# Peptides against a protein of PDB entry 3QIS, part 356

Target 1, 334 residues: chain A of PDB entry 3QIS
Amino acid sequence: PSLELSRREFVFENVKFRQLQKEKFQISNNGQVPCHFSFIPKLNDSQYCKPWLRAEPFEGYLEPNETVDISLDVYVSKDSVTILNSGEDKIEDILVLHLDRGKDYFLTISGNYLPSCFGTSLEALCRMKRPIREVPVTKLIDLEEDSFLEKEKSLLQMVPLDEGASERPLQVPKEIWLLVDHLFKYACHQEDLFQTPGMQEELQQIIDCLDTSIPETIPGSNHSVAEALLIFLEALPEPVICYELYQRCLDSAYDPRICRQVISQLPRCHRNVFRYLMAFLRELLKFSEYNSVNANMIATLFTSLLLRPPPNLMARQTPSDRQRAIQFLLGFLL

## One batch from the design tools (peptide; made by RFdiffusion4, then SolubleMPNN)

Design b2_p30_7_s3 (from b2_p30_7, 14 letters changed)
Fold by OpenDDE base, seed 4:
Parts: structure tokens; sequence; C-alpha cells
Structure b2_p30_7_s3 (fold): chain B 334 residues (1-334), chain A 30 residues (1-30)
């Protein structure tokens, strides 16, 4: 068996968070016998491709002289965005197209990723006083490293954030501020806010706007801006309530005094974001007659985003744990 | 210039953050 491939080199330019890119190629059975093809893992890999890449179809049969189109789809989800933002991973891969009883065919994937404020740590974003697309990649790495060290120092209560000669971090990320200030100004009377999905095109425009500029105004509907806030919170590598405090939040869920003490122990940026979001959501709830938003809906929605179980506990989350997590958040909304 | 626009943006961010700070001080005093 033998295959002819129309192309073997693929370049994905300007890959962005949540923006699907597709490149297509053809494979043809130029042999005299039917053949089965499949994408196979390289030696030592568990998967045939990186998490941000897929082939469709990834396997199939070809009759003699049959041709099939294969789509290579590049999509950066929340699962890949953080490692691409840091430069730990890159838009580079090699695919192995295996032909049963035949040869392996190698496909080269290359390209560039454009960093996003989505999937960047709250700590790094608080140090970032310009749009992420204007920040040199070397400086992004330094900001993430410094952010990790400051988070640890803050959690350990070892060093008051020295008012030292470095430009003081922002109290909240500018991106969160822009989203929430927009919602506060324009969406408090919006019916079904956080219940109606946004438009995908508008979401992409909002993401690009936050990544590239300080907008005079965020584009899109109130629903798209609201969903962009949810996507932002979901894409955070560390949730607004740090994983280290997750269990203490559950244990304190019915004691409002202890709940406030637990939140006071968050890193400064996380604590500030939490308090800012709770203040916004309480303000939104005052307009419940207009926006149909209630505390139980908001608590249920935001609990999964703000108070995520640590990765090691995700598989063990009980219905009781979920209810405690919701109750914890309700104590800040009511 | 690109530098003047960056300084304008930094100033705007600073002014917005001072407004956020003032709003927070008023929210923390309650």
Amino acid sequence: as target 1 above (334 residues)
Amino acid sequence: SRKEELERQKKLIKEEYEKIKERREKLLEK
C-alpha cells in the first residue's frame, strides 16, 4: 500500500485563544489495494497530537484511487492557553500518518501563538499595566515568575508586599475592571444577564479587544460581555479563590465570620478580585426586578468558577461539597 | 507617537485605578 499526500508542512499563523484555525490536505491511495490510515502517537507520546491540535478524520479506509480530505484543526482551549501564554508550549508538532502494512508519513505543524490575558495569572495581570500583546514574551515570563514568588510570600505571610522601588501592582487586573465596569454601567437592567449566551463573534472581538488595547468601549452585547467575564474566570490557571483555601471555604460555609477570615488570607490580587466581583454581583442583585438575576443562580454559576476544587480533589467532589461551596458564596451575595 | 500613546494609556489606567481606589475606600469604610 502507498499514499500520496497533497501537503506535509502546515503553518498556523497568529493562533489565538478560542479561535479555530483549519488547514486541509488530501491523501490519495495511489496503490492497487485498499488501505487503512491512522494518525498514531510518536515514540513515548500517549496521543497522536498536542491538546490544541486535532485531525479530522484521524483514521479511515481508502479504496484504490480514492482520495479523502483531512482537516487539521488548531484550537486553543482553557486547557492549553496557560502553557502557550508562558511559552512552555508552542505551536509546533509532528504528526505521524501511519499506513497499515505501509510506511509512516510525517506532517510538520508550525506557527505562532499570540498571548492572551485569558489564561494568565491574576498576579501577572496585576503587574501588567499595558495590553498583553504589547508585552515582550521575555517580560511575560519574568512577570509569571515574579507573580509565583509573590503569591507564595503572601500565602506564607512572610513579607508584607514591600512598597519597594518596583511599580506597584494593580489592585485588580485591568481586564476584569474593564469587563465589570462595562457590566455595571450598561448591564444592570439587562434581562437574563448571565443566563443568555453571548455571540461567538462578539466574544472573539471582546477577547481581542482586551488583549490588544484599552478600549474606549468593549464591543458586543451585554450578554457577550457577561459571558466573556465567565470565560475569563474559567480560564484562570489559579481560581480567584486559591486552591490552598478550597477546603477551608467548605468547612466555614455556614459561619460568615470564618468565611470572611478565609477570604482575608487570599493573596492581595485574588482577595481584591473576589471583593470586587462580590460587590458587583451584590449591586446586580439590587436590580433583580429588571434583570431576573437571583442570588441562588449567581451563587451556583460563580461557585464553579471562583471556588474550584484542587485538581487532585476534582474526581472526589461530592454533592455536599458543591452545596457547601454555594453556601460559602451566598454568604457574600446576601 | 507610539511612546506618547503608551504614556497616555498608562495615565488613563492610573486615573481609572485611582477612581477604583476611591470607590474601594468608600466601600471599605461601610
Scores: peptide ipSAE 0.040, ipTM 0.536, DockQ to the pose 0.034
Fold by OpenDDE base, seed 5:
Structure b2_p30_7_s3 (fold): chain B 334 residues (1-334), chain A 30 residues (1-30)
Amino acid sequence: as target 1 above (334 residues)
Amino acid sequence: SRKEELERQKKLIKEEYEKIKERREKLLEK
């Protein structure tokens, strides 16, 4: 079997979080026999591509003189955003298009990723007094490393963050402040807040706005701003309630005093974000007659975002664990 | 009270961001 490929080199410029990019190419069977094609893993890889890439179709049959269009789709989800923000991964891959009993055809994928405040740690964001796109990539790496070290020192209670330093971290990320302050000002009376989805175009505008600026006003509908907050919380590499405290939150779920003690043990930025969010949500619940938002809905929604099971326990989460996690948050909403 | 502590936190957070804005404005005027 033999194929002709219309293109073998693909460049994805300015790849952004949650923005789908597509590049298409054609494969043609210029042979005299039917052929089966498939994208195959490289020798050391478990998958034929990186998590942010897919081919569609990834396999198929071609009759002699048949042509098929293949789409290469680049999409940075919550699962790949953190490693791309840190520069641990890059928009570079090699795809192997295999023909059954034939040759391998290599496709080169390249491009550049534009860092996002989405998928960046709360610690790093608290150190960023500028939009992430104004921060040199080298400094992003340093900020992540420094933020990890300061998180550990904070957990160990070894060094009080000197409140007098000109370089003191923010109390909460500016992005969280902007989102929550907008919702507090404009969305408290919004019917079906957190229940109605945002518009994808508006979500992209909000992400781009937060990545590139410190706006006076966030663009888009209240629903899009609300969903952007959910997406932000979901994309955090470390959830607002750190994984190390997950089990203690479940164990304390019915003791409001222990729940507060557990939250007091969070890193400063995580604790501040948690308290700020709970404070906003309690304010939002006062307007339940206007916004149709209730404590059980909010607790159920935000539990999955704020109190995630650690990756090693995710597959073992019981309905009882989920109910305890909800009860833990209810103790801060009521 | 919990409300007063929250209002204090919101105020401190706001004051930090206003200082960031003022610094940006002063950098754009130069």
Scores: peptide ipSAE 0.271, ipTM 0.791, DockQ to the pose 0.020; fails the geometry check
Fold by OpenDDE base, seed 1:
Structure b2_p30_7_s3 (fold): chain B 334 residues (1-334), chain A 30 residues (1-30)
Amino acid sequence: as target 1 above (334 residues)
Amino acid sequence: SRKEELERQKKLIKEEYEKIKERREKLLEK
C-alpha cells in the first residue's frame, strides 16, 4: 500500500488561548490495494499528538484512487495554556501517519504561541503592571519563578513580604479587577447572570483585550464578561484557594471562625482575590430579585473553580468532600 | 463594617489601577 499527501509541513501562526485554528490536507491512495491509515504514538509517547493538537479523522480506510481530507486542529485549552505561557511547551510536534502493512509518513507541526493572562499564576499577574503581551517572555519566566518562591515563603510564614521592595506587587491582578469592577458596575441587575453562556466571539475579544491592553471598559455583553471571569478562574494553574489548604477548608467547612483563619493563611494575592470575589458575590446576591442569582447556585458554581482538589486527590473526591467544599464557600456568601 | 472593608479594598485597588493608567499615558507620550 502507498499514500500521496498533499502537504507534510504545517505552520500555525499566532496561536492564542481558546482560539481554534485548522489546517487541512489530502491523503490519496495511489496504490492498487485498499489501505488503512492511522496516526500512531512515537516510541516513548502515550498519544499520537500533544494535548493542544488533534487530527480529524485520526484513522480511516481508503479504496484505490480514493482521497480523504484530514483536518489538523490546534486548540489551546486550560490544560495546555500554563505550559505554553511559560515556554515549557511550544507549538512544535511531529505526527506519524502509519499505513497498515506500509510505511510511516511524518508530518511537521510548527508555529508560535502568544501568551495569555489566562493560565498565568495570581502571583505573576500581581507583579505585571502591563498587559502580558507587553512583557518579554524571559521576564514572564522570571516572574513565575519569583512568584513561586514568594508563595512558598508566605505559606511558611517565614519572612514578612518586605514592604520596602521598590516595586510593590498589586493587591490583586489588574485583569481580575477589570472583570469584577465591570460586573459590579453593569451586571448586578443582569437577569440569569452566570447561568446564561456568553458569545464565543465576545469571549475571544475579552481575552484579547485583557492580554493586549488596559481598557476603560471591557467589550461584550454582561454574560460574556461573567463567563470570562469563570474561564479565568478555571484556567489558573493554582486555584484561588491554594492546594495546600484544600483539606483544611473541608475540615473547617462547618466552623466559620476556623474557615476565616484558613483563608488568612493564603498567600497575600490569593487572599486578596478571594476576599474581593466573595465581596462581589455578596453584593450580587443583594440583587437576587433582579438577577435570579442565589447563594446555593453561586457556591456550587464557584466551589469547582476556587476550591479544587489537588491533582493527586481529584480522582478520589467523594460526594461528602464536594458538599463540605460547597459549605465552606457558603460561609463567606451568607 | 463588611461594607466599609469592601469599599476600602475597592478604593485601594482603584488607586493602584489609576497609578498604572497614569504611568501608561506617560509612557505613550514619550
Scores: peptide ipSAE 0.091, ipTM 0.653, DockQ to the pose 0.020
Fold by OpenDDE base, seed 3:
Structure b2_p30_7_s3 (fold): chain B 334 residues (1-334), chain A 30 residues (1-30)
Amino acid sequence: as target 1 above (334 residues)
Amino acid sequence: SRKEELERQKKLIKEEYEKIKERREKLLEK
């Protein structure tokens, strides 16, 4: 069996968070026998491609002289965005198209990723006084490293922020401020806020706007701005309530005093973001007659975003744990 | 109150945001 490939080299320029790119190629059975093709893992890989890449179809049969189109889809989700933002991963891969009882065909994937404020840590964003696209990639790495060290110091209740660091971090990321301030100004009376999905085109515009600018106004509908806030919170590498405090939040869920003490132990930026979000959501709940937003809906929605189980506990999350997590958040909304 | 805390937080964040804008404007003028 043998295949002919129309193309073997693919370049994905300016890959962005949540922006699908597609490249297509054809494979043809130039042999005399039917063949089965599949994309197979490289040596030491568990998957045939990186998480931000897929082939469609990834397997199939070809009769003699049959041709099939294969789509290579590049899509940076929440699962890949952080690693790409840090430069730990890159838009580079090699695909192995295997022909059963035949040879391997190698496809080269390359390109460049454009960093996003989505999927960047709260600590790093608090150090970013410019749009992320104006920050040199080398400085993004340094900001993430510095952010990790500051998070650890804050969690350990060690030394006050050395007042001598020439640039004080922001209290809250500018991106979160912009989203929440917009929603507060324009969306408090929006019917079905957080219940109606945003438009994908508007979401892309909002993301691009926050990555490249400091806008006076966020583009798009209130629903799109609301969903952009949810996407932002979901894409955080570390949730607003740090993983280290997850269990303590569950254990304290029915004690409002202990809940507040747990939140006080968050890193400064996380604590500020949490308090800011809770203050916003409590204000939004005053307009429930207009926006159809209630505390239970908000608590349910935001709990999954703000109070994520640590990766090692994800598979063990009980319905009781979810209820405790919701109850924890309700104590800040009511 | 809950409102006073929101207003305090908004004020602090707004003051930081305005400082970011002013810095950006000064960087774009260079």
Scores: peptide ipSAE 0.153, ipTM 0.713, DockQ to the pose 0.021

Design b2_p30_7_s4 (from b2_p30_7, 18 letters changed)
Fold by OpenDDE base, seed 1:
Structure b2_p30_7_s4 (fold): chain B 334 residues (1-334), chain A 30 residues (1-30)
Amino acid sequence: as target 1 above (334 residues)
Amino acid sequence: SLKEEQERQKELIAEEYKKIKKKREELLKK
């Protein structure tokens, strides 16, 4: 069997978080026999491609002189955004198109990724006084490393932040402030807030706006801004409640005094974000007659975002653990 | 309160935005 490929090199320019890009090529059976094609893993890989890449179709049959279009889809989800922001991964891959009883055909994938404030740590964002797209990539790496070291120091010692006024971190990320300030000003009376989905185009505009500017107003509907806040919280490499405190939150769920003590032990930026979000959500609940938002809905929605189980415990989460996690957040909403 | 925290953060963000804008204007003059 033999194939002819219309293209073997693919370049994905300016790849962004949650923005789908597609490149297409044709494969033709220029042989005299039917053939089966499939994308196969390389020798050391479990998958035929990186998590941000997909081929469609990834396998199929071709009769003699048959041609099929294959789409290469690049999509950076919450699962890939952090490693691309840090430069640990890149928009580079090699696909192996295997022909049964035939040859392997190699496809080269290349491109560039544009960093996002989505999937960046709260610690790094508190140091980042500029939009992320204005920060050199080398400086982003330094900010993540410095942020990790400060988090570890803050867990070990209440070291007073050195009083040097020019380099003080923000108390909360500007991106969180902008999202919450917008929702507080414009969305408190919005019917079905956090229940109606946003528009995908508006979500992309909001992400691009937060990545490139410090806007006076966030673009899009209140629903899109609300969903952008949820996406931001979901994409955090570490949840607002750090994994180290997860079990203590569950154990304290029915003691409001202990719950407040557990939150006081969070890193400064995480603690500030948590308190700021809880203050916003309590304010939003005062408008329940207008926005149809209730404490149980909010607690259920935000529990999965703010109080995520550690990866090693995800497979073992019981219904009781989920109920304790909801009860923990309810103690801050009521 | 939420409002007091928002105003405090707004002042900080506005100061940083003024510094960024000034730096951009200085870079565009070179």
Scores: peptide ipSAE 0.023, ipTM 0.569, DockQ to the pose 0.022
Fold by OpenDDE base, seed 5:
Structure b2_p30_7_s4 (fold): chain B 334 residues (1-334), chain A 30 residues (1-30)
Amino acid sequence: as target 1 above (334 residues)
Amino acid sequence: SLKEEQERQKELIAEEYKKIKKKREELLKK
């Protein structure tokens, strides 16, 4: 069997978080026999492609002289955004299109990724006084490394941040401040806030706005701005409540004093963001007659975002653990 | 109270943001 490929090199320019890009190519069976094609893993890989890439279809049959269109879909989700922001991964891959009893055909994927404040650590963002797209990638790496070291120092209670340094970090990321300030000003009376989804186009505009500027006003509907906050929290590499404190939050869920002590042990940026969000959500709950938002809904929604189980425990999360996590958050909303 | 501390934090955050905005406006005027 033999295939002809219309294209073997693909370039995905300006790949962004949550923005789907598609490149198509054709494969044709120039042979006289039916053939089965499939994308196969390279040697030592578990998957045929990186997590941000997909082929559709990834397998199929071609009759003699049949042609099929294959879509190469590039989509950076929450699962790939952090490694792309840090430059640990890149928009580069090699796909192996295998023909059963035939040859392997290699496809080269290349491109560039545009960093996002989504999927960037709270610590790094607190050091970023400019939009992330104005920060050199080399400096983003340094900021993430420094952020890890500062998290460790904060957990160890070692050194008070030298208050004299010209580069004091922000108390909270400017992006979180912008989102919450917008919602506080304009969305407290918004019916079904956090219950109605935003528009995908508006979400992309909000992401691009936060990545490229410090706006006076965030574009889009209140629902889109609210969903952008949820997406931001979900995309954090380290959740607002650090993984190290997850179990202690569950264990303390019914003791409000212990809950406050656990939160006091968060790294400064995480603690500030948590307190800021809780203060916003408590304010939002005062407008429940207008926005139809209640404490149980908010606690249920935000618990999955703020108090994520560590990756090693995700498969073991019980309904009891989820209820404890909700109860932990409720103690800050009531 | 925790509420009063959160209000103070909101004010401090808003002040930091105003400083960033002002510094940006000063950089755009140069």
Scores: peptide ipSAE 0.026, ipTM 0.586, DockQ to the pose 0.020; fails the geometry check
Fold by OpenDDE base, seed 2:
Structure b2_p30_7_s4 (fold): chain B 334 residues (1-334), chain A 30 residues (1-30)
Amino acid sequence: as target 1 above (334 residues)
Amino acid sequence: SLKEEQERQKELIAEEYKKIKKKREELLKK
């Protein structure tokens, strides 16, 4: 058996968070026998490709002189955005197209990723006084390292040394401030806020706007701006309530005094973001007659975003744990 | 009050945002 491939080298330029790119190629059975093809993992890999890449179809049969189109789909989800933002991973891969009882054919995937404020830590964003696309990649690495050290100092209740001429961090990320201030000004009377989906084109415009500029106004509908806030919170590498405090939030869910003490132990940026979001959501609830927003709906929606179980506990989350997590958040909305 | 905390957070963030915006405008004029 043998195959002819129309292309073996693929370049994905300017890959962005949540923006699908597709490259297509053809494979043809130029042999005299039917063949089965499949993409196979390399030695020591569990998957045939990286998490941001997919082949469609990834396997199939070809009769003699049959041709099939294969799509290589590049899509950076919340699961891949953080490692690409840090430069830990890159838009580079090698695919092995295996022919049963035949040869291996190698495909080279290359390209560049454009960093996003989505999937970047709250600590790094508080240090980032420019749009992320204006920050050199080397400086993004330094900001993540400095942010880790500040998180650890905050968790250990170490007095922030008034260490020298380092530019004072923002109280909250400018991106969160822009989203929430827009929603507060323009969306408090928006019917079905957080219940109606945004438009995908507007969501991409909002992401690009926050990554490349400091706008006066965010583009798109109130629904798209609201969904962009949800996507931002979902894409955070560490949730607004740090994983280390998850169990303590559940244990305190019915004591409002202990709940406030747990929140006071968050890193400064996380604590400020939490308080800012809760203040915004409480203001939205005053307009419930106009926006159809109620405390139970908001608590249910935002609990999954703000108070995520640690990865090792996700598979074990009980209905009781979910109800405690909702009750914890309700104590800040009422 | 909850309103006072919201106003306080907005004022502090709006001041930092105005400083960032002003620095950007000064950099774009050079």
Scores: peptide ipSAE 0.034, ipTM 0.641, DockQ to the pose 0.021
Fold by OpenDDE base, seed 3:
Structure b2_p30_7_s4 (fold): chain B 334 residues (1-334), chain A 30 residues (1-30)
Amino acid sequence: as target 1 above (334 residues)
Amino acid sequence: SLKEEQERQKELIAEEYKKIKKKREELLKK
C-alpha cells in the first residue's frame, strides 16, 4: 500500500484559548490495493497527538485512487491552556500517519501560542498588573514560580505578605474584578443570567479583551460576560477553593462557623476571590425576581467551579460529596 | 460589602491601568 499526501507541514499561527483553527490536507491511495490508514502514537506517547490537536478522520479506508480530506483541528481547552501559558508545552507536534502493512508518514505541526489570563493561576494574575499579552513569556514563568512559593507560604504561615520588599499584588485579579463589576452593574436584572449560554464570538471577544487590555466596558451580552466568568473559573489551574481544603469543606458543610474558618485558611488571593464572588452572588440573589436566579441554582453551578475535587479523588466523588459541596457554598449565599 | 470591595479594587486597578496606558503611549512614540 502507498499514500500520497498533499501537505506534510502545518503551521498554526497565533493559537488562542478556545479559538478553533483548522488546517486541511488530502491523502490519496496511489497504490493498487485498498489501504487502512490511522494516526498512531509515537513510541513514548500514549496518544497520537497532543491534547490540543485532533485529526478528523483519525483513521479510515481508502480504495485505489480514492482521496480523503483530513482536518487537523487545533483547539486549546481548559485542559491544555495552563501548560501552554507557562510554556511547558508549545504548539509543536509530530503526527504519525500509519498505513496498515505500509509506511509511516510524518506530519510536522508547528506554530505559536498567545498566552491567556484564562488558565493562569490566581496568584500570578494578582501579580500581573498589565494584560497578559504585554507580559514577556519569561516573566510569566517567573510569576508562576513566585506565585506557587507565595501560595505555599500563605497556606503554611497565614502571614500577611510583608508590605516592604516586593511590588504589592492586587487583592483580586483585574480580570475577575472586571467580569464581576460588569455583571454587577449591568446584569443583576438580566433574565435567565447563568442559565442562557453566551455567544461563542462574544466569548472570544471577551477573552481577547481581557488578555490584551484593561477595558472600561467588557464587550458582549450579559449572558456572554456571565459565561466568560464561568469559563475563567473552570480554566483555573487551581480552583478558587484550593484542592488542599476540599475535604475540609465537605466535612464542615453543615457547620457555618467551621466553613468560615476553612475559607480563612485559603491563600490570600484565593480567599479574596472567594469572598468577592460570594458578595457578588449574594447581591445577585437580591434581584431573583428579575433575573430568575435562585440560591440552589447558583450553588449547584458555582460549586462545580469553585470546589473541585482533587484530580486523584475526581473519579470517587459520590452524590453525597456533591451535596455536601453544594451545602458548603449555600452557607455563604444565604 | 461588594461595593466597598469593588471600590477598593478599582483604585488599585485604575492606578495600574494608568501605568500601562502610559507605557503603551511611550512604546508607540518610539
Scores: peptide ipSAE 0.090, ipTM 0.679, DockQ to the pose 0.022

